# Designs tried in a protein design run: peptides against a protein of PDB entry 3KDP. Part 167

Target 1, 230 residues: chain A of PDB entry 3KDP
Amino acid sequence: PFLIFIIANIPLPLGTVTILCIDLGTDMVPAISLAYEQAESDIMKRQPRNPKTDKLVNEQLISMAYGQIGMIQALGGFFTYFVILAENGFLPIHLLGLRVNWDDRWINDVEDSYGQQWTYEQRKIVEFTCHTPFFVTIVVVQWADLVICKTRRNSVFQQGMKNKILIFGLFEETALAAFLSYCPGMGVALRMYPLKPTWWFCAFPYSLLIFVYDEVRKLIIRRRPGGWVE

## One batch from the design tools (peptide; made by RFdiffusion4, then SolubleMPNN)

Design b2_p23_8_s2 (from b2_p23_8, 18 letters changed)
Fold by OpenDDE base, seed 4:
Structure b2_p23_8_s2 (fold): chain B 230 residues (1-230), chain A 23 residues (1-23)
Amino acid sequence: as target 1 above (230 residues)
Amino acid sequence: MEEELLKKGLELLERAKKLAEEV
């Protein structure tokens, strides 16, 4: 999010506080829960990793985690951001390069895509209105990420959802997201304005996309062991 | 253990909030 904010010079899609809430609040408990996941049914049939040849973190893992899944997460967040701004009169094309004027408190006549002028205060309300849905979109996408991380090769349907701590993590991150989205005073305290319930659904296609993508990937791995997808 | 993790997470969130208010 922050890189695109700099490169595209768009209004800030996700605040620093909301990023901290993701990294420390919503990601930590789910990540810890994976330590309690049951081993894959075939893990004991695999040869142990050779510590001399096999890197703990390989290019495939980095590509999967950051290059594929992380990009889908970012796209989900930005989709939600662009939807909200478009609903408020700012089309995506109009946002390019707008940051400088958007963040200037002395400019009170920034025009939207329809020629409506927006004061600094009005623009900041819209910006902060984007932070919560972007955050929630990341959380909803993280549901899929957490579930797909249960296994490397086995389908989630084969492994099942037996890890109670993982299930707790999913509820915890969701409850935290709901709390931050709807608790009175969060708009002032965290610049997280209340989320319209309809905006939760903006994330679901991306969550589903991640899930389907990973299941297809795992299916390919099962059918063609040692392929480039592994 | 779950309650302790939740409590620790909430404490970290509160600390992060305070740090964000100071910046």
Scores: peptide ipSAE 0.000, ipTM 0.254, DockQ to the pose 0.058
Fold by OpenDDE base, seed 1:
Structure b2_p23_8_s2 (fold): chain B 230 residues (1-230), chain A 23 residues (1-23)
Amino acid sequence: as target 1 above (230 residues)
Amino acid sequence: MEEELLKKGLELLERAKKLAEEV
């Protein structure tokens, strides 16, 4: 998100506080929960990693984690961001290069896509209004990520949802997202303004996309062990 | 309903900003 903010020179889609809430709040319990996941049914049938040839973190893992899944997550967040800004009069094309004027407190006549002028305060409210939905979008997409990370090869339908700690993690991150989105005072304390319930649904297509993508990936791995997709 | 929620959110923000300025 922050890289696109710099490169595209758009208003900040995700605030520092929301990033911290992701990293410390929504990621911690789910990540710990994976340590308690049941071993895949075939794990003991696999050959051990060759420590001389097989890197613990390989290019395939990096490509998958950051280049594929992470990209889909980012796209989900940006989609939500663009929807909200468009609903507030700022079409995506108008956001390109707008950051300089957007962040200038002395410019109080920044025009939206319809010629309406926005004060600095109004713009910052809209910006902060985007932070919560972006955060929630990440959480909703993380549901899929957490579930798909349970296994490397087995379908979620084969592995099941027996890890109570993982289930707790899903509820915890969702409850935290709801708390941060709707608790009075969060707009002041964390600059997280209340989320329209409809904006939760902006993430679902991307969550589903990740889930389907990974199930297809795992299906390919099961059919072609040792392939480039593993 | 959306405008009212936005208006209430803005009012809460203004109140909170005032509270933060008083501190």
Scores: peptide ipSAE 0.000, ipTM 0.159, DockQ to the pose 0.028
Fold by OpenDDE base, seed 5:
Structure b2_p23_8_s2 (fold): chain B 230 residues (1-230), chain A 23 residues (1-23)
Amino acid sequence: as target 1 above (230 residues)
Amino acid sequence: MEEELLKKGLELLERAKKLAEEV
């Protein structure tokens, strides 16, 4: 998100405060919950990892986390961002290069895609209005990410949802996201303006995509052990 | 597939960068 902000010179899609709320707030309990996950049913049938040759974090894990899942998450967030800005008159093509004028306090006549002029204050309200839905989109996508991380090879349907701490983590992150999104004063304190409840559903296709993608990946691993997908 | 997605992502970023430089 932040790299695209710099490269494309678009208005800031996700604030630093919202990033901190994800990393330190919503993601901590879910991440810790994975330590309490039950072992996969086939773990005792697997060869022990060789600590000299087999890294805990390999290129494949990094590629999966940042290259595949992270890309889908980013696409979900940016989809929400572009839809909100488009609803406010700023089409995605018009946002390219707009950051310089957008962030200038002395320019009060920035035009949208329809020729409407926006003051600095109005632009900042719209920008901050994007931050909360982007944040919520990430949280909703993280539901799927957390669930798929329960297993390396087994389907979630084979593993089941028996980890009560993980279930608690899903509720906790959702409750925290709702609190940060709707608590009075968050617009002033965190620059997180309340979002329409419908925006929670905008991320669902991406969560489903992550889930389906990972289940297909795991199915391929089970059918072709030792492949490049493992 | 990962390399292609990454490559497509990078190409999109490069295109976005070029478009941003032209504005």
Scores: peptide ipSAE 0.000, ipTM 0.180, DockQ to the pose 0.017
Fold by OpenDDE base, seed 2:
Order: sequence, then structure tokens, then C-alpha cells
Structure b2_p23_8_s2 (fold): chain B 230 residues (1-230), chain A 23 residues (1-23)
Amino acid sequence: as target 1 above (230 residues)
Amino acid sequence: MEEELLKKGLELLERAKKLAEEV
């Protein structure tokens, strides 16, 4: 997110505090919950891996899979950001290069895509209004990521939802997202203004995309053991 | 253990909040 902010010179989509909330809040509990996941039903049936040949392939594949999931997650956040800004009159094409004028407190006549002028304070309210939905989008996408990370090969439907700690992690992450989104004072404290309940649904297509992507990946692994997708 | 992890998570969030207020 921050790299795109610099390169595209767009208004900041995600504040530093919200980044910290992702790194410390939404990633920690889910990561711990995965430590308590039951072993895949097929692990005991696998032949011992060759530690020299299989490590490099597996590390590359894991890195690629996490990199791809991370890209889909970022795209989901940016989609939500662009939707909210578009609803407030700022089309994505108009945001390119706008950061300099956007962040200048002395410019109070920044025009949107429809010729409406925005004061610095109004622009910052819209910017901070994007932070919460971006964060919530990350959380909702992480639901899918957490669920898919339960298994490497087995479908979620085959492995089941037996890990109570994982289920707790999903509820905790959701409760944290709701707290940060709706608790009074979060706008001042975290620059996270309350979001409309409808903006939660902006993330669902991306969560579904990650879920479908991983199930397809796992299906390919099951059909072609030892392939470049494993 | 879950409650302790939640408590640690909340403490970390509070620390992050304080750090963000200092920045």
C-alpha cells in the first residue's frame, strides 16, 4: 500500500496506525491459531521428502502462494479505497498525482472529478474514512486466508473446521475490526472513522477469490502430486 | 492461553497507539 501511495502519488489509503493494527492485531492471533491446527490427514501417508530437493521447490511455491494471496489482499483494499473515493466524487484516474495538492493544508479548493471543491479538512475526513474500510477489507480477506492456510493439499471441506482456536481467532479478528470501526474516539485516536455496514461487503468478492484460488490450487496439487504448484 | 494471547494483543495495540500518537 505505501509503495503504491509513493509511486502513484495518490492520497494515503492506509494510515500508519491501521498498518500496525494489521501487523499486530489481525496477523498475530490468526498465526498463533494455525499452530494448533490438526495435521493434514494425508501427512502420515506421504513418503519422506528429500530434504535437499524438496526444500527449494517448497519454499519457492510457498513464497509464490503467499505473494499471490498478498497481492489479491492488497487489490481488495485498493478496490474498497477507490470505491469510497469514487462515491465521494474522486474517480481513480483523478487521484493520480493528486497527493501533493491533497496533503497541502493551504489548498482549500481541490476539485473532485465533478468540479466540486474540497477543503483540506473535508479531504482529510474522506481520507480517514477510507482507512477503516481498507482495514476491514484486509480483515475480511484474512478470514479466507486463515481458513485456506489450514491445509496445504486437502480442501477445507475435507479437513473440516475442528480447530476451536482458529474459530476463536476468526471471531476475535472480527470483533477487533468491529471495535476499531465503531468505537467512539477511534476517529481521533487511530484516524479510523466509522464505516457504513455496506462497505464490509466490498471485501467479500476478494475473500471468495482467494478461497476459490486456493481450492483450485489444492485441487491441482491433488491431481498432479509433485507438480510445480505444490 | 487464548485470554492471555488476547490480552497481549490488546497490550500491543495500546503500545502501537501510543507510538502512533508520538509520531
Scores: peptide ipSAE 0.000, ipTM 0.246, DockQ to the pose 0.058

Design b2_p23_8_s3 (from b2_p23_8, 17 letters changed)
Fold by OpenDDE base, seed 5:
Parts: structure tokens; C-alpha cells; sequence
Structure b2_p23_8_s3 (fold): chain B 230 residues (1-230), chain A 23 residues (1-23)
């Protein structure tokens, strides 16, 4: 998010506080829950790891976690961001290069895509209004991420949802997201303004996309073991 | 206990915010 903010010179889509809430709040319990996940049914059929050749963290895992899935998450967040700004009169094309004027407190006549002028304070409210839905989008996408991380090869339908700690983690992160989004005073304390309930649904297609993507990936792995997709 | 932890967390965040605003 921050790199695109710099490159495209758009208003800041995700605040530092919201990032910290993700990293320290919403991700911790779900991550711990994975330690209690049942081993895949085929784990005993796999050859033991060769410590000389096989790394615990391979390039494929890094590429999957930080590359492919991370890109889908980012796309989901930016989609939500652009939807909100468009609803407030700022079309995506108009946001390109707008940051300099957007962040200047002395400019109180920044025009939107329809010629409406926005004061600095109004712009900052809109910016901060984007932070919460972006955060929520990440949380909703993380539902899919957490579920797909249960297994490397088996379908989620084969593995099932028996890990109660994982289920608890999903509810905890969602409850935290709802609290941070709707609790009175969060706008002042964390610059997280309340979001419309409809904005939660902006993430669902991306969550579904991640789920489908991973199930297809796992299906390919099951059908063609030893492929580059593993 | 969770509500108290949440309140304490919020207080800490507010204090951290004040510290960052003073810098």
C-alpha cells in the first residue's frame, strides 16, 4: 500500500495505526491457531525432509504468501479504497498525482472529479474514512488466507474445520475489526472512522478469489506432484 | 477481562499517540 501511495502520488490508503492493528491485533491469534491444526492425512506418506537440500521456508512458500496472496489482498484493499473515494466524488484517474495538493493544509479548494471543492479537513476525513474499510478488507481476506493455510495439499473440504482455536481466531479478528470500526471515539483515537456495512462486502469477491485460487492450486498439486506450483 | 484488556490497549494507544504528536 505505501509503495503505491508513493509511486502513484495518491492519498494514503492505509494508516500506520491500522497496519499495527493488523500485525499485532488481527494476525496474532489466527497465526497461533495454525500451530494447533491437525496434520494433513498424508503427512506420514511424505518422505522426511533432507536437511541438506530442503529448506523449511522455501521460495515457493514465500512467493505464495507474500507474492500471489499478498497481491490479491492489496488489490482488494485498493478496490475498496477506490470505491469509497469514488462515492465521495474522487474518481481513480483524478487521484493520480493529487497527493501533493491533498496533503497541503493551506490548499482548501482541491476539486473532485465533479468540480466540488474540498477543504483540507474534509479531505482528511475522507482519507481516514478509507483507512477503516481498507483494514476491514484485509481482515475479510485474511479469513480465506487462514483457512487455506490449514493445508498444503489437501482441500479444505477434505481437512475440515475441526480446529476450534482457528475458528475462535476468525471470530476474534472479526470482533476486533468491528470494534475498531464502530466503537465511539475510534475516529479521534485511531483515525478510524465508521464504515458503511456495505463496504464489508467489497472484500468478499477477493476472499472468494483467494479460496478458489488455492483450491485450484492444491488440485493441481494433487494431480501433478512435483510441479512448480507446489 | 477482554474488555479491560481492550480498554488498557486503547489507553496505551492514546498515550502512544500523544507521545507521537509531541514529537
Amino acid sequence: as target 1 above (230 residues)
Amino acid sequence: MEEELLKKGLELLEEAKKLFEEV
Scores: peptide ipSAE 0.000, ipTM 0.239, DockQ to the pose 0.041
Fold by OpenDDE base, seed 3:
Parts: C-alpha cells; sequence; structure tokens
Structure b2_p23_8_s3 (fold): chain B 230 residues (1-230), chain A 23 residues (1-23)
C-alpha cells in the first residue's frame, strides 16, 4: 500500500499506525498459531530436508508469500479504496499525482472528478474513511491466507481444522478488526472512521479467490510431484 | 505525536487482546 502511495502519488490508502496494527496486532497470533499446526499426513514419507543445501526460506516461498498472495491482498484493499473514493467523487484516474495538493493544508479548493471543491478537512475525512475498509479487507483476506498456509501439499479439506490455536487466532484478528472499526475514538486515535457493515463483504471474493487458487495449486502439486509449482 | 499515537494504539491493541482472551 505505501509503495503505491509513493509511486502513484495518490492519497494515503492506509495509515502507518494502521499498518502496524496489522503487523503486530492481527498477524502475530495467527502466525504463531501455525507453529502448533499438525503435520501433514504424508510428511513422514518425505525425505528430511538437507540443511546444507535446502534453505528454510527460498525464492519460491518468498514469491508465493509476497509476490502472489500479498499482491492479491493488496489488490483487494486497493479495490475497496478506489470504490470509496469514486463514491465520493474521485475517480481513479484523477487520483494520480493528486497527493501533493491533497496533503497541502493551505489548498482548500481541490476539485474532484465532477468539479466539486474539497477543503483540506473534507479530504482528510475521505482519506480516513478509506483506512478502515482497507484494513478490514486485509483481515478478511488474511483468513484465507492463514488457512492455506496450514499445508504445502494437502488440501485443507484433507488436513481439517484441528488446530484450536489457529481457530482462536482467526477469532482474535476478526474481533480486533471489529474493535478498531467500531470503537468510539478510533477516528481520532488511529484515523480509522467507522465502517458500514456491508463493506466487510467486499473482501469476500478476494478471500475466496485466494482459497481457490491455493487449492488448485495444491491439487497440481499432488498430481505432478516435483513440478515448478511445488 | 506519531509515537504517542503509536503507543496508544499498541495499548489499545493489548487491551483488546485481553478482552478477547477473557471471552
Amino acid sequence: as target 1 above (230 residues)
Amino acid sequence: MEEELLKKGLELLEEAKKLFEEV
């Protein structure tokens, strides 16, 4: 999110404090929960990792985590961001390069795509209105990401949901997201304004897409062991 | 100001975690 903010010079889609809430608040417990996941049913049939040749973190794992799944998460967040700004009169094409004027407190006549002038305060309200839905979108997509990270090869339907700590982590991140979205004072403290409940559903297609994508990937791995997808 | 907001945000997150651990 922050890279696109800098490269495209668009209004900030997600605040720095909110990013820290994701990294330290919503992601930590789910990530730790994966350490308690049950081994895949076939793991003991695989050869042990060679510690001299096999890295714990390889280019393929980085590509999967950051290059594919992370990009789908970002796309979900940005979709929500662009929809909200468009509903407030700012079409995506007009957001390019707008950051400089958007963040200038002395400019009170920034025009939207329809020629309506926006004061600095009004622009900041719209910006902060985007932060909460973007955050919630990330959390909803992380549900799928956490579930798919349980296994490398077995389907989630084969592995099941037996890890109680992981289930707790899913509830914790969801509950934290709800708290940050609806607790009074979050607009002042974290620049997160209350979210319409309907916006929670905007992320569901992306969560489903990640889940389907990973199940298809795992199916390919099971059918063609040693392929480039593994 | 940003550090204070960060600290307050972290405190709120810790309180939220405690509230959810109690449930």
Scores: peptide ipSAE 0.000, ipTM 0.220, DockQ to the pose 0.066
Fold by OpenDDE base, seed 2:
Structure b2_p23_8_s3 (fold): chain B 230 residues (1-230), chain A 23 residues (1-23)
Amino acid sequence: as target 1 above (230 residues)
Amino acid sequence: MEEELLKKGLELLEEAKKLFEEV
């Protein structure tokens, strides 16, 4: 998010404190919950493979898979950001290069895509209105990520939801998202304004996309053991 | 202040990543 902010010179989609809340609050608890997941039934039955060649291949493939999931998460967040800005009159094309004028306190006549002028205060309200839905989008996408990461090869439907700690992690992550979204003072403390409950649904297509992507990946791994997708 | 917080956050993230890689 921050790299795109610099390169595209767009208004900041996510505050630094909000990024820390994602990295420390929404990633750590789910990651800990995964440590308590039961070993995949297929891992326990496999003969020890050559530890040198199989570790390197598995590490590269895990790294690529997590990198791809992270890109889908970022795309989901940016989609929600662009939807909210478009609903407020700022189309994505007009956001390119707008940062300099957007962040200038002395410019009170920044025009949207429809020729409406926005004061600095109004622009900052819209910017901070984007932070919460961007965060919530990442959390909702992380639901899918947490559920899919419990297995490498087995479908979620085959492995089941036996880990109570995983379920607790999903609940905690959702409760944290709700707290940060609706608790009074978060607009000042974290620059996260309350969001409409309907904006939670903007994340669901991307959550579903990650789920489908991972199930397809796992299906390919099951059909072609030892392939480049493993 | 925001850059310092970002730097501290990144350092904490790198430490957390190292801890997770050691596990």
Scores: peptide ipSAE 0.000, ipTM 0.214, DockQ to the pose 0.021
Fold by OpenDDE base, seed 4:
Structure b2_p23_8_s3 (fold): chain B 230 residues (1-230), chain A 23 residues (1-23)
Amino acid sequence: as target 1 above (230 residues)
Amino acid sequence: MEEELLKKGLELLEEAKKLFEEV
């Protein structure tokens, strides 16, 4: 998110507080739940790892997990951000380079894509309105990420959902997201304004995309063991 | 253990919030 914010010079899509809520609040319990996941059914049938040749986490696994999945996650967040700004009169093309004027408190006549002028306070309300949906989008995408991280080769349908703690983690992060989105005072306290229920659905296509992507990846790994996708 | 971790996470979020309100 921050790289696009800097490169495109757009208004801040995700506040620092919301990032902390993701990293500490929504990721922690689900990540712990993965430690209780049952071993993949094929792992127990493999030869012991050679500690000299077989790294526990190879560069390829890191690149696949953090690079590609993380990119899809970021795209989901930015999609939600652009939808909300467009609903408020700021089309994506108009946001390019707007950051400097957007963040200047002395400029009270920043125009949207339709020539409507926005005060600094109005712009900050719109910015903070984007933070909550961006956060919620990340949580919804993390549902797919948590589910796909259960296995390296087996489909989720083959491995099954046996970890009750993982299921609890999914409910916990969702409950936290709902609390932060709808609890009175969060707009003042965390700069997280209430989320329209319709904006929850902005994340679903990207959550599905991650799921489909990973299932296809796993299918390729199963069909071509030792390939560059593994 | 899970409830304690959750509680600790929430406490950290509240502390982080206070730090950001002071800046």
Scores: peptide ipSAE 0.000, ipTM 0.234, DockQ to the pose 0.053

Design b2_p23_8_s4 (from b2_p23_8, 17 letters changed)
Fold by OpenDDE base, seed 5:
Structure b2_p23_8_s4 (fold): chain B 230 residues (1-230), chain A 23 residues (1-23)
Amino acid sequence: as target 1 above (230 residues)
Amino acid sequence: LEEKLLEEGLKLLEEAKKLFEEV
């Protein structure tokens, strides 16, 4: 997210506080849940036949898969960001290079895509309005991530949702997201303004995409063992 | 401002974590 912010010079899509909330808040319990799930999963049961070569390959493949999932998460967040800004009059093309003027406190006449002028305060409200949905989008996408990470090869339907710690992690991160999104004072304290409940649904297509991606990946692995997709 | 917001955010996160641990 931050790299795209720098490269495209768009208004900040995700605040530093929201990033910390993800890294320190939402990821902790899920990470623990995944550690337990991995111990029971086929990932840990597959001891490498050649520890020197097979371990390295497996680590690279796992890293690549997580990297791909992370890209889909970022895309989901940015989609939500662009939709919100578009609804407020800022089309994606217009946002390119706008950051310099957007962040300038002395410029109170930044024009949107329709010629409406926005004060600095108005712009910052819109920016901060994007932070919450971006955060929520990540959380909703993480639901799919946690579910798919249960196994390397088996379908979610085959493995099931037996890990109570995983389920707890899903509820914990969701409850935290709801708290940060709707608790009074979060807009002032965290620059995370309340969002409409409809914004939770904006992430669902991406969660589904991750789920489908992983199921297809696992299907390929099952049908073609030893492929680069493992 | 960022430091203050960070501090407040971390405090809220800690409180939230405590609440979850109590449940």
Scores: peptide ipSAE 0.006, ipTM 0.258, DockQ to the pose 0.062
Fold by OpenDDE base, seed 3:
Structure b2_p23_8_s4 (fold): chain B 230 residues (1-230), chain A 23 residues (1-23)
Amino acid sequence: as target 1 above (230 residues)
Amino acid sequence: LEEKLLEEGLKLLEEAKKLFEEV
């Protein structure tokens, strides 16, 4: 998110504090849960593989998987961001390069795509209105990611939700998202304005897409053992 | 860096919990 903010010079889609809440609050417990589940799975199934070569390949595969998942999460968040700004009169093309004027407190006549002038305060309200839905979108997409990462080869429907730590992580991130979205004072403290309940559903198509993608990937792995996807 | 970020994140969570208890 922050890289696209710098590269595209768009209004800030997600506040720095909110990014920290995602990285530390929502990702940590899931990451721990996955580490425990991998450790348990590896303890139960390891025939003695060559520990040096298999560790490097696993680290690369995990890094690549997390990188791809993180990109899809970011895309989901940015989609929500662009939808909200478009609904407020700022089309995606108009946002390119707008940051300089957007963040300037002395410019109170920034025009939207329809010629409406926006004061600094009005622009900041719209910006902060984007932060909460962006965060919630990431959390909803993370639900799918966590469920996906639980199994390397088996469908979620086959293995079930046995990892209690993973389930706890899902509840924790959801509770945090609800807290940050609806707790009074978050608009001032974290620059996150309250979210309309309908915006929770904007991320569901992305979560479904990720889920379908992973199920297809796992199906391919099961049908072609030893393929390039392993 | 990760440990420092973790400590800052935990502090933020504690502050958020306090704010929630005040509400």
Scores: peptide ipSAE 0.000, ipTM 0.267, DockQ to the pose 0.082
Fold by OpenDDE base, seed 2:
Parts: structure tokens; sequence; C-alpha cells
Structure b2_p23_8_s4 (fold): chain B 230 residues (1-230), chain A 23 residues (1-23)
């Protein structure tokens, strides 16, 4: 998220402290849950034919899974960020290069995509309004990712919800999201303003699309073992 | 309250920019 902020010169989508809460708080318990689920998955059920190659394959599989989860989370967060800014008059194309004027306190007439002028205070309120929904979107996407990552090849419906640690991780990240969204002082401490409950649903279409995409991918892998989609 | 929040937000942003320039 922060790299895109620097490269694209867009308004900051997520604060540094909030990023740390994602990386250390919301990602750690899900990562542990996935590590336990993988131990029960088809990878561990394969008798190691060659311990050296199987360790390398497992490390590559874990690295790819975590890398893909992180990218999907970032995409989900940015989706919600662009939706909120578009609803406030800032289209995605207009945000490119806007940071210099956006962050300038002396410019109180930054125009949106419709020619409306925004004061510095109004712009920063909108910016900080994006932080909480961005975070919540990551959590909602993580629900889908955790369910998807249970198995690499099997459908979620075939594997089931047997991992108690995974279920606990889902509750923990949801509780953390609720705490950060609604606890007094989070607007000051984390630049996360209180979230309207309706914004929790903004990520659901995206999570559903990822779920459908992954089920289709898994179906292809089952039909064509060793294909490029694996 | 909004002014204080904005001031603190800018300080955090400046610190973040500095950290990324050092990397």
Amino acid sequence: as target 1 above (230 residues)
Amino acid sequence: LEEKLLEEGLKLLEEAKKLFEEV
C-alpha cells in the first residue's frame, strides 16, 4: 500500500500504524491457522518421496500462498479505497499525481473529478475516512483467503471447516477489526474513524469473486494436474 | 479536535516519508 502511495503519488490509503496492525495483528493469527491447516492438507498426506525436493516444494507453496494472500488483501483494500474516494468525487485516474496538492495545507481549492473544490481539512477527513474501511476490507478478504487456502487442490466444500485454529483466527481478526473500528480514541491513535456497519459489506462482492475464482482454479487443477495454474 | 488530528496525521506522514527515503 505505501509503495503505491509513493510511486503513484496518490493520497495515503492506510496509515503506517494501521499497516503494522495488519501485518502483526491480523496476518499473524491467520498465518498460524494456515500453517496448521497445511499440516492436515494434501501436502502433508503425500509421503515424502524425496525429503529434499518435497521440502523445497512445500516452502515454495507456502511462499506463493502468503505472497498471493498479501497481494489479494492489498487489491481488496485498494478497491474499497477507490470506491470511497469515487463516492466523494475523486475518480481513480484523477488521484494519480494528486498527493502533492492533496498534502499541501496552503492549497484549499483542490478540485475533484467534477470540479468541486476541497479544503485541506475536508481532504484529510476523506483520507482518514478511507483508513478504517481499508482495514476492514482486508479482514473481510482474509476470511475468504483463509477459507480458500485450506487446500490447494480440493474445494472448500470437500475439506470442510475442521480446523478449530482457523475458526478461532476468523473470530480474532473480526474482533480486532471491530475494536479498531469502534473503540474510542482510534481516530487519534490510528487515524481510523468510526466505521458505518454498511461498509463491512463493501468487500463482500470482491471476496466472493476471489472465492469463485479460486474454486474455478482448483477445479482446473483437479482436471489437469501439473498445469500452469498450479 | 480536527486540527489536532490533522497536525498529528501530517507528522506521521512526514515520519513515514523519511523512513522510506532511508530505505
Scores: peptide ipSAE 0.000, ipTM 0.203, DockQ to the pose 0.018
Fold by OpenDDE base, seed 4:
Structure b2_p23_8_s4 (fold): chain B 230 residues (1-230), chain A 23 residues (1-23)
Amino acid sequence: as target 1 above (230 residues)
Amino acid sequence: LEEKLLEEGLKLLEEAKKLFEEV
């Protein structure tokens, strides 16, 4: 998320505190659970002929899979961000390069895509309105990871304890998302304004995308056992 | 190692929650 913010010079889609909450708080337990689950499933499927090379390959494959899922999660967050800004008059193309003027408190006449002028305060309200939905979008997209784990038929019975950890992690991140979204004072303290309940559904297409991605990945792995996609 | 990572992750989650409750 932060890389696109820098490269595209768009208004900040997600606050630094919120990013830290995702990276350190919400994503860690699910990621650990998934990493553990994949590592065990791979260890059980392949007797490591060469423990060092097979471990390195597995770590790389796991890292790539998580990197791809993380990229889809980020895309989901950015989608929500662009939808909110578009609803407030800022089309995606207009946001490109707008950061400099957007963050300048001395410019009170930044125009949207329709020529409406926005004060610094108004712009910051809109920006902070994006932070919470972006965060919630990531959390909702992470629910797809639970579905992905459940669709692994051969490993589900052996991985019952890991599924509990994942479910716990998803519960914790959802509870945190609800707290940050609806607790009084979060708009001032964390720059996360209250979320309209309808925005929780904005992430659902991306959750579905992750599900489809994983099913396609699994299908490729099944058709080409030992391929680089494993 | 996996159990330790899990414990550390849970600890970090609890710390994050506390930080959010204090803010």
Scores: peptide ipSAE 0.012, ipTM 0.271, DockQ to the pose 0.075; fails the geometry check

